# Designs tried in a protein design run: peptides against a protein of PDB entry 3ESW. Part 282

Target 1, 322 residues: chain A of PDB entry 3ESW
Amino acid sequence: NNIDFDSIAKMLLIKYKDFILSKFKKAAPVENIRFQNLVHTNQFAQGVLGQSQHLCTVYDNPSWHSIVLETLDLDLIYKNVDKEFAKDGHAEGENIYTDYLVKELLRYFKQDFFKWCNKPDCNHCGQNTSENMTPLGSQGPNGEESKFNCGTVEIYKCNRCGNITRFPRYNDPIKLLETRKGRCGEWCNLFTLILKSFGLDVRYVWNREDHVWCEYFSNFLNRWVHVDSCEQSFDQPYIYSINWNKKMSYCIAFGKDGVVDVSKRYILQNELPRDQIKEEDLKFLCQFITKRLRYSLNDDEIYQLACRDEQEQIELIRGKTQ

## One batch from the design tools (peptide; made by RFdiffusion4, then SolubleMPNN)

Design b2_p30_7_s4 (from b2_p30_7, 12 letters changed)
Fold by OpenDDE base, seed 2:
Structure b2_p30_7_s4 (fold): chain B 322 residues (1-322), chain A 30 residues (1-30)
Amino acid sequence: as target 1 above (322 residues)
Amino acid sequence: SKEFQQQLELVNFLYETDEEFKKIVDEILK
């Protein structure tokens, strides 16, 4: 009896799709109870939930996308992308062009558009005076700063003129298009919005050890790609653990379609204790939030995303990108 | 097709990692 392997394979794919969809559609009251108990009893879980409520949706604002595209020098960006695309001569099709776009956006953002602000320049003395600034501490926003989702304002005194300069830590990315300066938080916040404004599939990655970056889903590479605007880095997930020798415990990715523990992609050595939550509870939490984010999607969208998620899990576990 | 092969890899991975799915597959292959 020649086993019709093709017929069996087709049947397995049908059952796979049905299984994935059934798991998604299965409302489990027990899961809701578990979720509620987890977020009420575990501070880390509460933090992840809180971040998801903001980061998973905030960048899906068409008005913001329009403002971004109107603010960027698109002519320069596309000129550079076209130039680099032409050099490599890759007949690899339209999908690789997007990778070139992201690489140019990284360049443009770091070199031409945004500025790192360790200390602000003195408002009185002018440009290139940050070296004369002494930190005095932090305070709450004033009435004007509070309009732009500012949680904290860093206060600096100029050693030369004695005047006070405020460095508000704005969370409004549209305000950051104006200020064009910040640290990793501001960089990642605005850059995430920029990538989203080009219609890209993007996640915001939060590291517990005070760093943040992006992931972009490359259709060319068919995987999530590390993107760090601060470092002008594309597809270098190892830079933190290996190059910086950074110790890390958790990296959580937040996107419109899900929340994923991506720690295995970035924590390659010097792993800190993962003692904030049980691994099973973190896995459950991310899956639960992800299911909620997808509640309005159709069966085909759910299936495609589930396939992508599983491919990512294979990558994260086996270290294979293909 | 390359896509078909990739989908089969997903099936295999789920078979290896999900006991409920494993049972479903095992029942089909009997």
Scores: peptide ipSAE 0.476, ipTM 0.931, DockQ to the pose 0.939
Fold by OpenDDE base, seed 4:
Structure b2_p30_7_s4 (fold): chain B 322 residues (1-322), chain A 30 residues (1-30)
Amino acid sequence: as target 1 above (322 residues)
Amino acid sequence: SKEFQQQLELVNFLYETDEEFKKIVDEILK
């Protein structure tokens, strides 16, 4: 019997699609109960849920995208992208253009647009006075600062003039387009919005050990790509574990289409205990939230995303970067 | 096609990692 391998393969693909879709559509009452119990009993799970409620949707704001695009020097950006893309003679096709765009956005953002702020300059003494600033602590936002989703305000005293300078930690990325300064939080927040404004698939990556960065889905590389605006880093997931020798326990990616534990991409050494949640429960949680985020998608969209997810899992488990 | 091969890789991975799917595939291959 000539085993028609092609026929079998096609049948397997059908069954695969059916299986994936069936798993998605199984909103088992049991899963809801498990989810509710998990988020009520596990603080880490509650935190992940809370973050997902914000980070998965906040950047999908067309009004914000317009404001971003109006604020950026698009002429400069595209000029530089075109210049770099032209060097490849289009040999790699159009999909690589987006990689060049992201690389230029990293450059532009760090070099031309945004500023790192360890300490603010003194509002009275002017530029390059941060060295004279002594932290006094943090306060709640005032009436003006509260308009821009400010959680905390760092207070500094100038050693030279004695005046107080407020450094509000704004969470409103539109306000960050004005202030153009911050730390990893502000950098990642605004840069995530910037990438989204170009129509890219972007995830916000939260690291439990006080760092945040982005991932974008490269159509050229056909995978999620590490992007750190603070470091002007593209596809260097190892920088934290290897270059910084950072100890980490959890890295969770938040996107409009899902929540994914991406710890395996970034935690290459010096792994801290993952004791905040059971691995199975974290996997379940991320999958459950992901299902919720995809509830309105059609079967084809669900299938395509599921294929992407599985490919990512293969990458994360086997270490095969395509 | 490259796409077809990639999809088969997904099938293989799921077969290796999901016992429920493994059972489904095993039933088909019998």
Scores: peptide ipSAE 0.487, ipTM 0.933, DockQ to the pose 0.911
Fold by OpenDDE base, seed 5:
Structure b2_p30_7_s4 (fold): chain B 322 residues (1-322), chain A 30 residues (1-30)
Amino acid sequence: as target 1 above (322 residues)
Amino acid sequence: SKEFQQQLELVNFLYETDEEFKKIVDEILK
């Protein structure tokens, strides 16, 4: 009997789809118990859950997207994108345009829009006075600062005039459109919103060792792409482990469609002990949160996202399929 | 098609990594 390989392959794809969809059904009571126990007993798990409750949904705000698009110099951005696309993009197809857009947004954000702030300038002495600022510590926000989701305010004293300058660490990205300064947290927060405002699939990546960045899903490359606004970096996941020689334990990506352990993409050497949670429990946690985030999606949407997830796992395990 | 081949790669990966799915596939291939 001529084995109809095509027929078998089609059957396998049907069974694959059915199997995948079955995993995204309502959580069994045992899974709910496991989840509740894990979050209640493991501080790291509780932290991941807490972050997911904010980071997975906060950037899906159409009002914020409008404010961002009204604030940015879109004419300049698209002019630059069109210019770069006209050089090489026609040969690679239309999907590469979005990669050029993200690269221009990285350039625009770092060079034209936002500033790094190690220390603030003195409010009294004016510009370029940060060198005269001495840290006095941190405190809670005042009444005005509290309006903009501020958790901490860094306090500095000017060595020249003796006045106090406050550096509030705002978590409201709309406020950051005004202040246009910060560290990795503010950079990543606002830049994540900016990318989302262009209708892109974006994840916020949290590193346990005090850094944060983004990932963008490139339709051209058909994968998640490392994006660091602080570094103006596109598709350079190695910069932390290799270039910085940074020691890291966990990198967790938070997006509207899921939470994913992306440590394997970024931790290439100098891995710190992963002792905050059992590997099986972390995997379960991320899958469980992802399942909840997708609960309202239809079968086709679930299937497409699951295929993308599996492709990412293949990439993370086997490396870049050349 | 390229898409069809890519989907088969996903099937293969899941077959290699998930014991429950492996059993399902093994039953089909018998």
Scores: peptide ipSAE 0.471, ipTM 0.928, DockQ to the pose 0.890
Fold by OpenDDE base, seed 1:
Structure b2_p30_7_s4 (fold): chain B 322 residues (1-322), chain A 30 residues (1-30)
Amino acid sequence: as target 1 above (322 residues)
Amino acid sequence: SKEFQQQLELVNFLYETDEEFKKIVDEILK
């Protein structure tokens, strides 16, 4: 029997599509029960859910996108992108332009736009006085600071003049467009919004061990790409485990279309115990949240995203990149 | 096509990693 391999392959693809789509149908009652029990009994799961409720949707704000684009020096950015693209990009096609854009945004953000703040300058003594600042601790926001989603304010005393300077840890990324300073949290928060404002597919990556960064889906590379605004880093997922020798347990990516455990991309050595949740439960949790985020999508959108998800899993498990 | 081949890779990966899908494929291939 001449086995028509092409016909079999086509049949397999149909069955694959049907199978994938079936997984994204409305959750069964048993899955809902499992989810509810998990988030009510496991603190880590509750944390992931809480983060997803914010991070997966907060950056999808058209008004914020407009404010960002009005605030950035777009002429400078595109001038630099065009310059770099003209050197090497034409041979690679139009999709590479976005990679150049992200690289320029990394440069622009770190070099021209935002500032790292270990300690604030003294409000009384002025610029370059942070060396004179002694931390006194943290407190809640005042009435003005509370307007900008501020949970904590670091308090500093100037050793020179004795005055108190407040460093609010703002979570409102629009306020960060004004203040233009912060640590990894503020950097990643605003930079995530910036990337989203250019219409890019972006995820916020939370590391349990007190760091955060972004991932951008490159159409040129056809994969998720590590992006760290603090480090001006593009496609260097190894920097934490290898360069920093950082010990890590969990890296979770939060995007509009899903929540994904991306630990395997970043935890290359010095893995800490993953004891906060059972691996099966974490997998279930991420899949369940992802499924919920996709409830309004059509079958074609679901299928395309599912194919992308599976390709990412191939990358994460087998180390195969496209 | 490149796309078709890529999709077949996804099928293969799922076959190797999902027991439910493996059963579906095995039923087709017998």
Scores: peptide ipSAE 0.482, ipTM 0.931, DockQ to the pose 0.909

Design b2_p30_8_s1 (from b2_p30_8, 14 letters changed)
Fold by OpenDDE base, seed 4:
Structure b2_p30_8_s1 (fold): chain B 322 residues (1-322), chain A 30 residues (1-30)
Amino acid sequence: as target 1 above (322 residues)
Amino acid sequence: EIEELKEKLKKINEELFLQYLKEESLKAAL
């Protein structure tokens, strides 16, 4: 009996597709109960849910994408991308072009566009006066600052002129296109929007230990790639654990199509206790939110994303990010 | 690779079966 291996393989693929799709079609009542109980009883879970409600959707704004593209020097960006792409002997239309684009956007953003603001310059004394600034604390936004999703304003006094300078911590990325300054939060927020504006598949990575960065899905590398705008870093997930010797507990990626615990990509040493939630509950939470984010997708989109998720999970288990 | 595929298939079948059991248990409770 010639075992038609091709027929068996096709049948297995169909059954596997149906299986994968079945995981996404309906939340069982028991899963809903588990989810509700988890987010009501676990503060970390509630925090992840709250972040997902914002970070997974906020950057999918076509109006914002247009404003970004109108604000950036696209001619310079594409000129530099084309130059580096051609220099390495690549042909037009290769999927690797997007990796060059992201690398140039990292360069452009850090060198030409955005400024690190540890302390603001004095509004009265002008540029390069941050050394004269003494923090007085933080306060709520005023009526103008509140228009731009400002939760906190850092207050500084100039030691030279005595004037007060406000540093609003804007969460509106469009306002950041005007201000052109911030810390890791503002950098990552605006840079995430910038990458999204180029039609890229991007996740916002939140680290519990007060850092944030991006991931970009490289079609060339066929994986999620670490991207840190602050560091002008591409595909260097080790920089935090190894180069900075940073201690970390959780890294959670938030994208339009899912929420993923990416801690294994970034926490290579000096792991802090993961005591905020049970590992099983965190896995369940991320999967449940991901399932909800995909409810409007068709079966083929769901299947493609599920295949991507599986590849990522294999990567994260094997430590094969390099 | 074949062993990894077998383990994957085993895990898929186990998850399918567990999911089936959960669905049937929910139908029986409704």
Scores: peptide ipSAE 0.017, ipTM 0.433, DockQ to the pose 0.040; fails the geometry check
Fold by OpenDDE base, seed 1:
Structure b2_p30_8_s1 (fold): chain B 322 residues (1-322), chain A 30 residues (1-30)
Amino acid sequence: as target 1 above (322 residues)
Amino acid sequence: EIEELKEKLKKINEELFLQYLKEESLKAAL
């Protein structure tokens, strides 16, 4: 009797699918109690939850996507993508085109579109006057600045003319399309929206040690890819730990389909104490939030995402991040 | 076909093992 290996494989895959799907069923009462207790008793957990409530959904705004696409020089972007893609003779298939798109968006954003702002120019003296600016501190937004989700305004005095210049730290990414300047927060915020506007699977990565970046899911590479708009970096997760010799404790990725501890991808050396939450509680928290984000998905979508999650976990455990 | 099946089974086993580790970690944390 020829063992029908295909039938056995199919049966095992069905059982495995059912097993995976069983984990994404509605949370048990005990899990809800554990979750509620965790977020009420642990400040780090509360912070992760608060970030997830914003970052997991804010970029899924079709109106914002339209505004972004209307603001960018799409003709230039696609011309450059097509030029780079044509060099490879299409040998690697259509999925690689998206990697070229993300690389061009990194170039375009850093070189043509957005500006790094350590200090603002003096509003009175004009361009290239930031060297003359002395920080006086920070204050709350005025009535105009408050319209654009501004929590903090940095205040600077010009050493040349004595006038005050305000640098509002806007959290509204649409306002950032106008201002076209900021630090890592503004860069990552707007760039995350830009990537989402092209229909890409994108996560916002928060590092506890005052940096932020993106991840993009490459269909060509079949994995999450590090993307840093500030650095014009694609697939270089090591830059923080190795190149910068940065000390880090936590990197948490926030996307529409889940919250994931990606610390193992980025923290390769100089690990700081992970003392803000128990590792088991952090795993539980991320899984619980992820489960909630997937409640409206069908079984096939849940299974596909779960398979992606497992591949990522295998990657993170094996240290196979490039 | 057998090699493809072995690769699939290996992948499933790795995934199941990772899931088991997650569940055991969750149970230990409950």
Scores: peptide ipSAE 0.013, ipTM 0.418, DockQ to the pose 0.056
Fold by OpenDDE base, seed 3:
Structure b2_p30_8_s1 (fold): chain B 322 residues (1-322), chain A 30 residues (1-30)
Amino acid sequence: as target 1 above (322 residues)
Amino acid sequence: EIEELKEKLKKINEELFLQYLKEESLKAAL
């Protein structure tokens, strides 16, 4: 009796799909209780949940995408992408074009579009006057600043003219298209929206040690790729731990399809104590939020995303063994 | 740990898994 190995393979594949899909079904009562207890008793878990409620959905706004695309010099961007693709990209297939696009967006954003603001210029003295600015502290937003999701305003006094200049820390990325300046928070916020506006799969990465960046899912590389707009960096996850010698404890990625602990990708040395939550509870939390974000997806979408998640987990394990 | 990772990789890549099953089946039939 010739064992029908094709039939066995098909049966095993079906059973595997069913097993994967079973993990993404509605949460059991015990999982809901565990989740509620965790977010009520652990401040770090509450923070991750709060961030997920904003960062996982805020960038999925078609109106914002239109405003972004209308604001950027698309002719310049695509001209540069086409030029770089024509040199080297034709041999690698169509999927590499998106990697060239992200690299050009990094260049364009840092070189042509956005400005780093350590200290603001004096509103009275004009451009290149930030050297004359002394910090006085921070305060709440005024009535105008509050319209643009401003949490804090940094206050500076000009040593030359004595006038006060306000640097509002806007969280509205559409306002950042106008102001075109900020620090890592403003850079990452607007750049995440820019990447999303091109229809890309993007995650916002929060680091507990006061830095933020993006990840882009490259169809060419078939993985999540580190993207830092401040550094004009593509696929350099080592820059923080190795180049900066930065000490870090947690890196959490927030996207429309999930929340993932990506610490293993970025924390290569100088690991700080991971004492804010139990590792098992953090894993459970991220999986639980991810499961909720996928409740509206069909079985095929859930399965494809689950395969991508498992590939990422394998990558993250292997990266520590090299 | 490496064997578990190999098994996971085989399960994720449907084509590689099917190909592996075909190769192992051919070896067992030989």
Scores: peptide ipSAE 0.017, ipTM 0.462, DockQ to the pose 0.061
Fold by OpenDDE base, seed 5:
Structure b2_p30_8_s1 (fold): chain B 322 residues (1-322), chain A 30 residues (1-30)
Amino acid sequence: as target 1 above (322 residues)
Amino acid sequence: EIEELKEKLKKINEELFLQYLKEESLKAAL
């Protein structure tokens, strides 16, 4: 009996696809109740939900993508990418070009485009005066600052001239294209939009311990790749736990197609207590939000994303970050 | 087509194994 292995394999794949698709069906009433109870009773869950409502969708704005592409020196960027690709990329295939693009965008952003701002320069004394600035605290935005999604304004006094300088913490990434300065929040926010503007699959990673970065899905590496614009870092998830010796409890990735606990990728040592939510409830929350984000997708898109999710889970369990 | 099928089947086996490990870890934690 010639076992038609090809027919059996096709049947198994169909059954597996149906099984995967069954997991992404509209949430059962019991799951909706569990979700509602969780976000109403657990502050951390409410925070994750609130972040997902913003971070999963805000960067999918074609008008913003156009503004970004018009603002960046694309000729310089592509010249540098083409130069590096011509050296080493041809042997690895066309998919590696995107990795070179992300590496150049990291370089361009840090070296040519954006600035780190520990303290602002004095508005009166001019450039290179940040050393003279004393923090007075933070306050709410004024009427002008409020137009650019500003939640907090840091206030500084110049020790030399006595004038007050405002450092608004803008959350509008289009305003950040103008200001071109900030800390990890502004860096990650604008850089996430920049990567999205090139049509890349990008997640925003929130760390509970006051840091944020990106992940990019590399078609060449066939996985999510750590990307930190502040550090000009590509594929170095260990930098926080190992190089900085940072203590961390949670790293949550937010993308258009899902919310994922990526703590295992970044928390390699010095783990802080994960006491904000039960592990099962966090897993449920991320899966539930992910299902909601995928409700408009077709069966093939759902299946492809689910296969990618399972590969990522395998990676995170195996510790294959190298 | 056969190589693509082999890769897909390998992925399925890894996922099933992962599910098994998750179930066994849950049983061991209970």
Scores: peptide ipSAE 0.015, ipTM 0.475, DockQ to the pose 0.048; fails the geometry check

